# Peptides against a protein of PDB entry 8OXM, part 280

Target 1, 371 residues: chain A of PDB entry 8OXM
Amino acid sequence: FKAEFRLAGGVNLPKIIDCVGSDGKERRQLVKGRDDLRQDAVMQQVFQMCNTLLQRNTETRKRKLTICTYKVVPLSQRSGVLEWCTGTVPIGEFLVNNEDGAHKRYRPNDFSAFQCQKKMMEVQKKSFEEKYEVFMDVCQNFQPVFRYFCMEKFLDPAIWFEKRLAYTRSVATSSIVGYILGLGDRHVQNILINEQSAELVHIDLGVAFEQGKILPTPETVPFRLTRDIVDGMGITGVEGVFRRCCEKTMEVMRNSQETLLTIVEVLLYDPLFDWTMNPLKALYLQQRPEDETELHPTLNADDQECKRNLSDIDQSFNKVAERVLMRLQEKLKGVEEGTVLSVGGQVNLLIQQAIDPKNLSRLFPGWKAWV

## One batch from the design tools (peptide; made by RFdiffusion4, then SolubleMPNN)

Design b2_p25_8_s1 (from b2_p25_8, 13 letters changed)
Fold by OpenDDE base, seed 2:
Structure b2_p25_8_s1 (fold): chain B 371 residues (1-371), chain A 25 residues (1-25)
Amino acid sequence: as target 1 above (371 residues)
Amino acid sequence: DYEEEIEKLKIEFDNLIKEALERLR
C-alpha cells in the first residue's frame, strides 16, 4: 500500500488507496468503510450472468450489450475493497458536484445545483401537485448539459459518434437489467461514467428487488432516465438506438426467464445476502440534513427489543421473497399493471414511466431527478 | 471467518451460474 490515499467523492468519502500487487503493478482500490459490500459482490455476479446471457444472443452480442462490472473483495461485513474503476467519474461530479460542474460551465445563468436541491427540499413534505409545479420550474431553469461529456472527451467526430453509441447502449442495457432485478438508489453518485469507453458503471447495489418502493419516499421510476441521461445520447434521445437496445436486452431477459428465476430464488433465500430493506438503511439512504443531528452513535446492537418472534420474521421474510419472485416472473412475462405486453410495449411503458415528470417530481430530493 | 464465508458464497454462486447455463444448452 502507498502511504497516500485520496478521498473519492460522495457521502461515504471512500478512500482510494494505491496498492502494489505481487506482480509489481499499481492498482487503485476503493476502501468503503460503512457499506455492506456483499450486496455489491452478489449483484456483480448477477450482472456477469446477465452479460453471459447477452453474449450468447447474436443480436445483443453484435450490439456489444453489456453491463460494466467491477471486482469486489469484501474485507468485513461493514468494509471491503472495491477495485477502483480507474478512469471513471461519478456523473454527479461531472454535472453538479464541483464548482466547475458542466451545468455551471455551460449554463451559468440557470439555477445552481444547490438552488434546485433547496427548492425540491422545501416541497418534500408537500402535495404531489406542488412537488410537480416546483419540479417543472426547476427543470425549466436547469437545462441538460450531459451531451458535453462526450464532446469534451472525444474530439475526433468518428470516435465521438462511437462513444455516444457506447454510452447509449450502456444506459439501455443497465436500465433494462436494473429494472428486471429491481435495482434502486440510482442517484448521480451511484452511476459512474468511464472517461475512455463512455460506458456506465453502476455502484452501490444495496437497493435491489424493488426494495426502493418501500422506502419512506418510494421510488417511482423503473431506472434513471433523467434529462441529462437522455442528453448524453445526443439528438436522438430515447428513440432509435436506446429503444432498440432496451428491446433486445428485454428479449434476452424474457427468453431467459427460468434461469433468472432460479438464480434469484437462490439469492433471495441465501442467509449471507441481506437484500431486505431495514429502517436504518432506509434512514441512511433518505437522511435529511436535519436528521444528522439526532443520530447519536448509541444505536447499540442491544436494541434487540424488536425481537419480533423469529417465526414472525421468517414468515414475513418468506412472504416478501415470494412477492419478489412473483413480481420478477411478471416482469419476465411482460405483465405490467395486470396486462401482458409485447417486448416493445413493455419497453415503451418503462421509458414513459422513467421520463414522466410526475414520477420524477415524487422522488426523494437527494436522488436529484432534475439532473 | 468472513473471508471463508464469502469464498463459499462465490463458489456456490459460480456453481448456480454453471447449472443455469447448462440448462440453456
Scores: peptide ipSAE 0.010, ipTM 0.438, DockQ to the pose 0.020
Fold by OpenDDE base, seed 1:
Structure b2_p25_8_s1 (fold): chain B 371 residues (1-371), chain A 25 residues (1-25)
Amino acid sequence: as target 1 above (371 residues)
Amino acid sequence: DYEEEIEKLKIEFDNLIKEALERLR
């Protein structure tokens, strides 16, 4: 281990540690503290299964539809080593999280990321109409720039085109599988992009099975399909390659209904897999930057093992698990709002929901729906 | 041991995936 570490950013301040293996190779490792890496590990296995289903289908295999996975080595219930995705960068870091962010470089006269966040935080407790108006003003003065990622990394036009296509396929696959698993919207720091492949890597899978809908600010989109995510696809946006890859992914998921239900059922009833939303996790995920200063580390998580009265908690848990399974079955049948949709109809509805400025304006401002 | 429990969970889940994938054949 090198004595030096870097902070990857985010609330848990994960440490990037450079490790020299016994083979003399340097490997970067992300040490997450205080996160339940079991959830990430389990969700990576679900992604591996989804990849196996996608590889078995000829149409998805020909399109090379895959979700990028990473190795999770849990060290304890609250700590583990992630194999750091070498050659990846958070999309949020590339776009907005540094002084050299693409928005500042390519759109220096637009609002700063801080100005956008401030405007949206000021309306956080206001009406949906006021949120929408401010979101539209923010969007007018904060134009997408993620197209420049592939242009900066891939100077050869043929390589650039292939990498933009790989990106678009990766977004489509992760969006549909993420919807099926109920991952919902993803914070811009929890989506990594590979600088060589242009494929996305989703990290920090602590919100699954639509538990984002029970947050204090409920999630309103099926997956992250913000303006920068769309801009990275190029001039066709969500049309053409993205839509077709979503449809083919959804077709494989719907045709694998029994397998997906069986696996998710086992996971939901696994006593070692805590997928449920708790109030502390909800508070943490939607914590205001201003509130970060007052939560002193004195939440000794040790003392409030409130003796869960086993009987009432088991019934409440089982009801939530049953509801999750029912909703998963609906998704896999194409049931949206009580109506059975075709694969194309369902994918179209999900895309429209994900790009709707009314839905985006209602998201938690900390997740930066304008990026 | 937490590592043993996770390794068991991984094995059990890998087996469940294998069985579910065998039912699709």
Scores: peptide ipSAE 0.007, ipTM 0.445, DockQ to the pose 0.020
Fold by OpenDDE base, seed 3:
Structure b2_p25_8_s1 (fold): chain B 371 residues (1-371), chain A 25 residues (1-25)
Amino acid sequence: as target 1 above (371 residues)
Amino acid sequence: DYEEEIEKLKIEFDNLIKEALERLR
């Protein structure tokens, strides 16, 4: 290990360390100090399995539909090492960096990222109607710019077109697989983009199996399909390539129902895989800037021995696990809101839910639904 | 009913959050 470390951006302030392998190669590693990286490790294995299913199908293989994965080495319940995704940048850093973000560069007369955040924080405790109105005002004065990512990185028109297709395929694959697995907390710092491939890398996989719906501010979208995410697809938006890639991914997932249910069942009952939402995790994910001053780092997670009788914990846990499995089975059957949908109908519903300004306006302001 | 059970989980979760916040004070 080198003695020097860098801070990665984001709420968790992960440390980037340089490690020299036994092969003499330097490898950057991300050390997270507060997250259970076992969740990330398990979810990466699930993504690898989904990739295997996608590679077995001719239509998804031909489209090169894959989820980008990274190596996770959990060291403890509270620490681990992530392989640093070299040549990736958080989409939030590209879009809304305070000094040189793409919004500031391309839209200097729009609201600043800070002004948008402030406006949405002011209405956080207000009605859904007031949140919607302010969200629409923010969106009107904060226009999407993510199309410029591929334009800046890929100057050759043929390469630019191929990379925009790779991006669109990556968004589609990760959105559908993320929905099936109930992946939450898809804020702009938890989604990286590869500067060479234009593919997305999803990090911080701690909110899974729809546990984002039980947060104090519930998640109201199936995946991140915000205006900048759509703008990166170019003029076709969610139509054409994106929709077709979502449909083909969903078709493979639905046709793999037994395999996916068996895997998720094993994971839900793994005592080492703490997928359940806990109060401290919820506070951490939806922490207000006002609450940052009082959270001394001495939160020993050891004091969450709620000595509830083991029997009552086991019964409550089993009921939650059974519900997660039931909902996963419904998704894989195309059951949405009590109705069985075709693959195209289900994908259409999910796209509409993800782009609906009413759903987006209800999200926690830290999710930055206007980006 | 799945909705009624989610609502029960939300209430239980909100109570656990309150108890956790009270222990942090």
Scores: peptide ipSAE 0.000, ipTM 0.301, DockQ to the pose 0.038
Fold by OpenDDE base, seed 4:
Structure b2_p25_8_s1 (fold): chain B 371 residues (1-371), chain A 25 residues (1-25)
Amino acid sequence: as target 1 above (371 residues)
Amino acid sequence: DYEEEIEKLKIEFDNLIKEALERLR
């Protein structure tokens, strides 16, 4: 380990540590000191299993459909070492987080990311109609630019085209697997893009099994398929390659129903795997950027008292776990809204749900559904 | 046996975690 560390941005100020391996290679490690990395670790393993299923199927293997995984080493319930995804950038950083974000560079006359966020925060507690109207205004004045990622990184047209396809396949695979696992919407900072492969890496997997639906502002999309995500696919958008890759991924998932149910059941009942949404986690996930300063919960005191009502908690937990399993089984059967759909029908419904401005307008403004 | 498959999957998971841990050493 080098004695020097860099701070990664964000509330938890994760430390980037450069480690020299026994092979003499420097590897960046992200040390998180307050996040439970066990959920990330477990979800990475589930992704590896999904990748194994996708590799076994000829159609998904030919398409190179994979979810990018990273190494997670949980050291404790509150600390762990992540393999820093070297050569990746958060899509949010590329798009909006920096003063030189792609939106500002390519669309200097559009609303700033801050203006968009402000407008959507002002209507956060308003009606769905008001949210929709403001979201449409924001969208009109904040045009997607993520197409420029591949154009900036890949100057050769043939490479550019190949990388755009790799991106599209990565979005498709992660979207469908993410839907099956109930990852829901993903904050733009929690989606990394590999600058060499154009593949996505999903990090901070703290919401799984549709627990995003029980947030104070419930998730309304099956996965993140916002305008910039779509723009990165190029002129065909969600049609053609994306749709076909979603369908082929969904075919593999549905055909692997028993395996996936068994895996998820093991995980849901693993006492070491806390997948449940708690109020503190909900607050953390949907905190305002302005509130980031005040909520240092001095979590000093009595963690002891919450253990006592185990029996009622256990029955409630089991009912939630059963509901998650039932919903997973429905998804894997193609049951949507009480109707059995074909793979194509299910994928179509999911795409429509994910791109619907009405659904997007209802998302938590902190997650920037206009990006 | 469903329990035996679950236990095998747990072991496989634990082994994957362990291998992942060993690959980080």
Scores: peptide ipSAE 0.006, ipTM 0.350, DockQ to the pose 0.017

Design b2_p25_8_s2 (from b2_p25_8, 11 letters changed)
Fold by OpenDDE base, seed 1:
Structure b2_p25_8_s2 (fold): chain B 371 residues (1-371), chain A 25 residues (1-25)
Amino acid sequence: as target 1 above (371 residues)
Amino acid sequence: SYEEEVNKEKIEFGELVREARERLA
């Protein structure tokens, strides 16, 4: 281990440590403190299973549809070593870094990321109409720039085109699998992009099974498909390759219903897999400026006092688990809002929901839906 | 409906989050 560490971006300020392996090779490791790395580890296993399903299907295999996975080595219930995704950067760092972010570089006359955040935070407690109006003003004055990622990294036009295609496929695969698993909207720091492959890596998988819908500010999108995410696809946006890759991914997921239900059922009832949303986690995920002053780091207060009767907890847990399984079954049947949709209809609905500025304007401002 | 159950849970959970804030304050 080198004595030097860097802070990675993201909510928990994970430490990047350079480690010399027994093979004499330097490897970056991410040391997360306090994160439930078991949740990340379990979700990586689910992604590997989804990848196996995608590789078995000829159409998804030919399209190279995969979710990028990383190795998680849990060391304890609250600590572990992530094999850091070498050669990845958070999309949020590329887009909205304060010093050299792509928005500042390519759109110097637009609102700063801070101005956008401030404007959206000022309306956080306001009506949906007021949120929408301010979101539209923010969007007008904060134009997408993520197209420049591939243009900066891949100077050869043929390579650039191939990498933009790889990006688009990665977004499609992760969006549909993320929807099936109920990952919801993803914070911009929790989506990494590989600087060599242009593929996405999703980290910090602490919100799953639509638990984002019960947050104080509920998620309103099935996955992150913000303007910058779309801009990275190039001129076709969500049309063409993205849509077709979503449809082919959804087709494989729906055709694998029994397998996916069985897997998720085992995981939901695994006593080692804490997927349930708790109040402290909700407060942490959606921290308000009012809460920043009061959250002293002394939240080592013993989890002991939430000894509500074990019987009521078990019944509530079982009801939530059953509801999650029912909703997963609906998704895999193409049931949306009580209606059975075709794969194309379901994917279309999800895309429309994800790009709707009314839905985006309602998201928690900390998740930066304008990015 | 599923939506009604999610909305009910959201309300109940929102109260628990409020109580958690008040305990941290």
Scores: peptide ipSAE 0.239, ipTM 0.830, DockQ to the pose 0.039; fails the geometry check
Fold by OpenDDE base, seed 4:
Formats: sequence, structure tokens, C-alpha cells
Structure b2_p25_8_s2 (fold): chain B 371 residues (1-371), chain A 25 residues (1-25)
Amino acid sequence: as target 1 above (371 residues)
Amino acid sequence: SYEEEVNKEKIEFGELVREARERLA
């Protein structure tokens, strides 16, 4: 281990440690000190299984549809070593970090990321109508710029086109797989983009199986398909390549129903896999500036007492697990809002839900739905 | 319905989160 560490961006201030392997190769490792790396590790295994299903299908294999995975070595519930995704940057860092973010560089007269966040936080406790109006004002004055990622990184037009295609395919695969697994909306710091492949890497998989819907500010989108995410696809946006890749991914998922149900059932009942949302995790995920000052000291002490009332927790847990399985089965049957949809119909509904400004305006402001 | 159950759990969980926030405040 080198003595020098870098802080990766993000709420948990993960430490990037350069490790020399026994092979003499330097490998960057992310040491997360407070994240449930077990959940990340389990979800990486699920992604590998989904990738196996996608590689077996000719249509998805031809499109190179894959969800990017990384190696996770969990050391404890709260600590572990991630193989740091070398040559990746958080999309949030590229877009909105400091004065050097792409929004500031390309749209210097737009609202700052801070102004946008402030405006949306001011209406956080307001009506859905007020949230929508302010979100539309924010969106009007904070125009998407993520198209410039590929333009900055890939100067050759042919390479640029291929990388934009790789990005679009990566978003499509991760969106549909993420929807099936109930990952929901993803904070912009928890989506990395590979600077060489333009593929997305999803990290910090602490919300799964639609647990984002039970948060104090519930998720209202099936996956992150915000304006910048769409802008990275280029002029066609969600149409054409993205839609077709979503459909082909969904076809494979639906045709793999029994396999996916069996896998998820095993995981839901794994006593070592804490996928359930807990109040402290919910507070952490939806931390308000008012809560930031108070939460820092107390997280060390009272971890012991919450374990005791196992019996009432078991019945509630089983009901939640059964509901998650039932909802997964519905998704894999194409049941949305009580209606059985075709793959194209289901994918269309999900895309419309994900891009709807009304749904986006209702998201937790900390997750920056305007980015 | 699934939505009613999710809404019920959301309400119950929201109370637990509120109580947790009040204990941290």
C-alpha cells in the first residue's frame, strides 16, 4: 500500500489507495469505510449473471449489451476494498463539480449547480405543483451538456460515434437491468463513466429491490434517465439505439424469468445480504443540510440495540421479501399498473416514466434530477 | 394492491425515519 491516498468524490469520501499487487502491477483500490460493500459485491454477482444471460442471446451479444462490473472484496459490512475503476470519472464530477464542471464551462450563464440545488431544496416540502414549476425553471436555466463528454474525450469523429454508441448501449443495459433489480434512481456521483470505453459503471448499490420507493422522498423513476444522461446519447436521445437496446435487454430479462426469480429469491433470503432499507440508511441517503450537522457524531455509538427485536422484524421482512418477489415477477411478465404490456410497451412506459419532468421534480433534491 | 402495500410500508417506514431523525436531533 502506498502511504498516499486520494479521496474519491462522493458522500462517503472513499479513499483511493494505490496497491502494488504481487505481480508488481499498481492497482488503484477504493476503500469505502462506511458503505455496505457486501451489497455492492452481491449486486456485482447479479450483474455478472445478467451479463451471462445477455451474452447467451444473439441479439444482445451482437449489440454488446453488458452492465459493467467491478471487483469488490468486502472486508466487513461497512468496509472493503473495491477494485477502483481506473480511468473512470463520476458523471457528477464531470458535469457539476466545482467551477470546472461541464455545465459551468459550456453554459456559464446558466444557473450554477448550487443555485439549482438551492431552488429545489426550497420547494422540497412544497406541493408537487410547486416542485414541478421550480424544476421546470431550473431545467430551463440549466441546459444539458453531457454530449460534450464524448466530444472532449474522442476527437476522431468515427471513434466519437462508436463511443457515443457504447455509452447509449451501456445506459440502456444498466437502465433495464437496474429496473429489474429495483436499483431506481442513481445519484450522479454513483454513476462512473469510463473515459476510454464511454461505458457506465454503477457503484454504491445500497438501494435495490425498489427500496427507494419507501424512502421519505420516494423514488418516482424506474432508473436515472435525466436530461444529461439523455444528452450523452446525442441528437436521437432515447429514440433509436437506446430504445432498441432497452427492448432487447428486457426481452432477455423476461425470457429469463425463472432464473432471475430463483437468483433474487436466494438473495432476498440470504441472512448475510442486508438489502432492506433501515431508518439510518434512509436518513443518510436523503440527508438534508439541516441533518448534516447532527448526524456526524452519533453514528458511532448505538449500533447494538437495534438487533434485538428479531421476531416482529422476521414477519415484516418476509412480507417485504414476498412483495419484492411478486413485483419482480410482475416486471418479468410485463405487468405494469395492473396491465400486461409487450416488451416494447413496457420499455416505452419505463422510458416515459423516467423522463417525465413531473416524476423528476418529485425526486429528492440531493439526487440532482436536473443533471 | 402492490401500490397500496408499498404506500403502507412507506408510511410506516417514514414514521421510523422521523423517529430516528428526532433521536439524532
Scores: peptide ipSAE 0.188, ipTM 0.785, DockQ to the pose 0.040
Fold by OpenDDE base, seed 2:
Structure b2_p25_8_s2 (fold): chain B 371 residues (1-371), chain A 25 residues (1-25)
Amino acid sequence: as target 1 above (371 residues)
Amino acid sequence: SYEEEVNKEKIEFGELVREARERLA
């Protein structure tokens, strides 16, 4: 280890350390000190399995549909070393962090990211109608700019086009795989973009199996398909390449039902994989500025073993696991809202749900649904 | 096909890049 460390951007200020491997190569490593990297490690294995399924299918292989993965080495229950994805930036860092964010640079007369957040926080406890109205006002005065990411990084038109296509494919693959696995907490700091490949890297995989739906402010979208995410695809938006890549990914997932169910069943009952939402995690994920003062980050998960009787915990856990498996089976059959949909019908419904301003307006303000 | 759509998007983008260059000259 080198004596020097750098802080990565983001809420948890992860330490970037330079490690010399046994091969004498310097590797940048991200040390997360507070996140349960076991969840990330398990979900990376699931993503690798999904990638294997996508590589076996000729249509998804031709399209190079993959979810980006990173190496996780858990050091303890609360600490681990992530392979730092060199040349990645959080999409939130590019878009809305500080005065140098793309929104401020390209749209200087729009609302600031802070003004948008403040407006949405003011209505957080209000009706869905009031949230929708304020969200629409925010969206009107905060126009998407993520198209400029590829334009800044890729000056050659042919390279630019290939990178925009790689981005669109990455969004499609990660959106569908993320939906199947019920991946939540897809805020703008948990999605990195590779500055060289334009592919997305999803981090902080602690909200899975639709556990985001049981949060105090439930997640109302199947994946992040916000206006900036769509703007990065260019003029076609969600039509064309994105939709077809979603359909081809969904087709492979549905045709791999037995394999995916078997894998997820093993993971749900793995005693080392704590996928269940707990109250402390829910409070941390949806922390209000008012609550920031009391939730000392040193809440040792060890002390608040809620002495739920072991028997009641096991019965509640088993019922949740069974529900997760049933819902996964429904998704893989194309059952949405009690109706069996075609792959195209299911993908269309998911896209409509993800872009619906009514769904987006209901999200926790920290998710930044206007970005 | 996927290739036809990729080609369509290349054409549409090539037009926009031309228009953008013409506006910046």
Scores: peptide ipSAE 0.016, ipTM 0.401, DockQ to the pose 0.012
Fold by OpenDDE base, seed 5:
Structure b2_p25_8_s2 (fold): chain B 371 residues (1-371), chain A 25 residues (1-25)
Amino acid sequence: as target 1 above (371 residues)
Amino acid sequence: SYEEEVNKEKIEFGELVREARERLA
């Protein structure tokens, strides 16, 4: 281990450590503390299975549709080593870093990231109408800049076009796979971009199976398709390549229904895979400024008192697991709002839900829906 | 419906989160 470490961005301040392998190669390792990396490890296995399904299909294979995976080595229930994706950066660090963020560099007269966050926090307890109005004001004064990522990294026009295409395909694949698995907490620090491939790497996979919908501020979007995410696709936005890649990914998922249901069923009933949302995790994910003073780091997860009687836990758990399986089956049949949709109809509905400023304005301010 | 069940669980879970917040205060 080198004596120098870098802090990665995010609430948990993960440590990036450079390690020399037994093969003499330097590898970056991310050391996370406090998080249960078992959830990330399990979800990486599911992503590898989804990649196997995508490689078997001719249309998805030709498009090189894959979800990026990383190696997780859990060391304990509260610590692990991630094989860090060398040459990745959080999209939030590129876009909204306080000193050198792309918004400040390209849009110096727009609202600062701090001003946007403050405005949305001030209306957090207000009506949906007031949240929508302030969100629209924030969006008007905070214009997207993520197109500049590929323009800065890829100076050759042919390479630039290829990388923008790789980015768009990565967003499409991860959005549809993430929707099928009910992946939540897709804030700008939980999504990395590879500086060489322009592909996305999703980290912190602890909110899955639509458990984000039961949070005090529920998640109202199927995946992150915010203005900067769309700006990175270029002039066509969500149309053309993105939509077609979503449709082709959804076709593979729907045609693999039995395999996906069987895998998820095994995982939902695995006693080592704690996917359920608990009150302390909900408080941690949706910390309010009022709560930051009281949530000192003495959340020893040894608070035995949330041990409801084992019998009531088991019955409630089984009902939630059954509901998750039923909802997964509906998604894989194309059942949305009680109606059976075609692949194109389902993908269209999901895109419309993800880009709707009414849905985006209702998200927790920490999710940064204006970015 | 699935939405009604999610809404019911959200209400029940929201109460548990409030009780957890009050115990940490």
Scores: peptide ipSAE 0.257, ipTM 0.846, DockQ to the pose 0.039

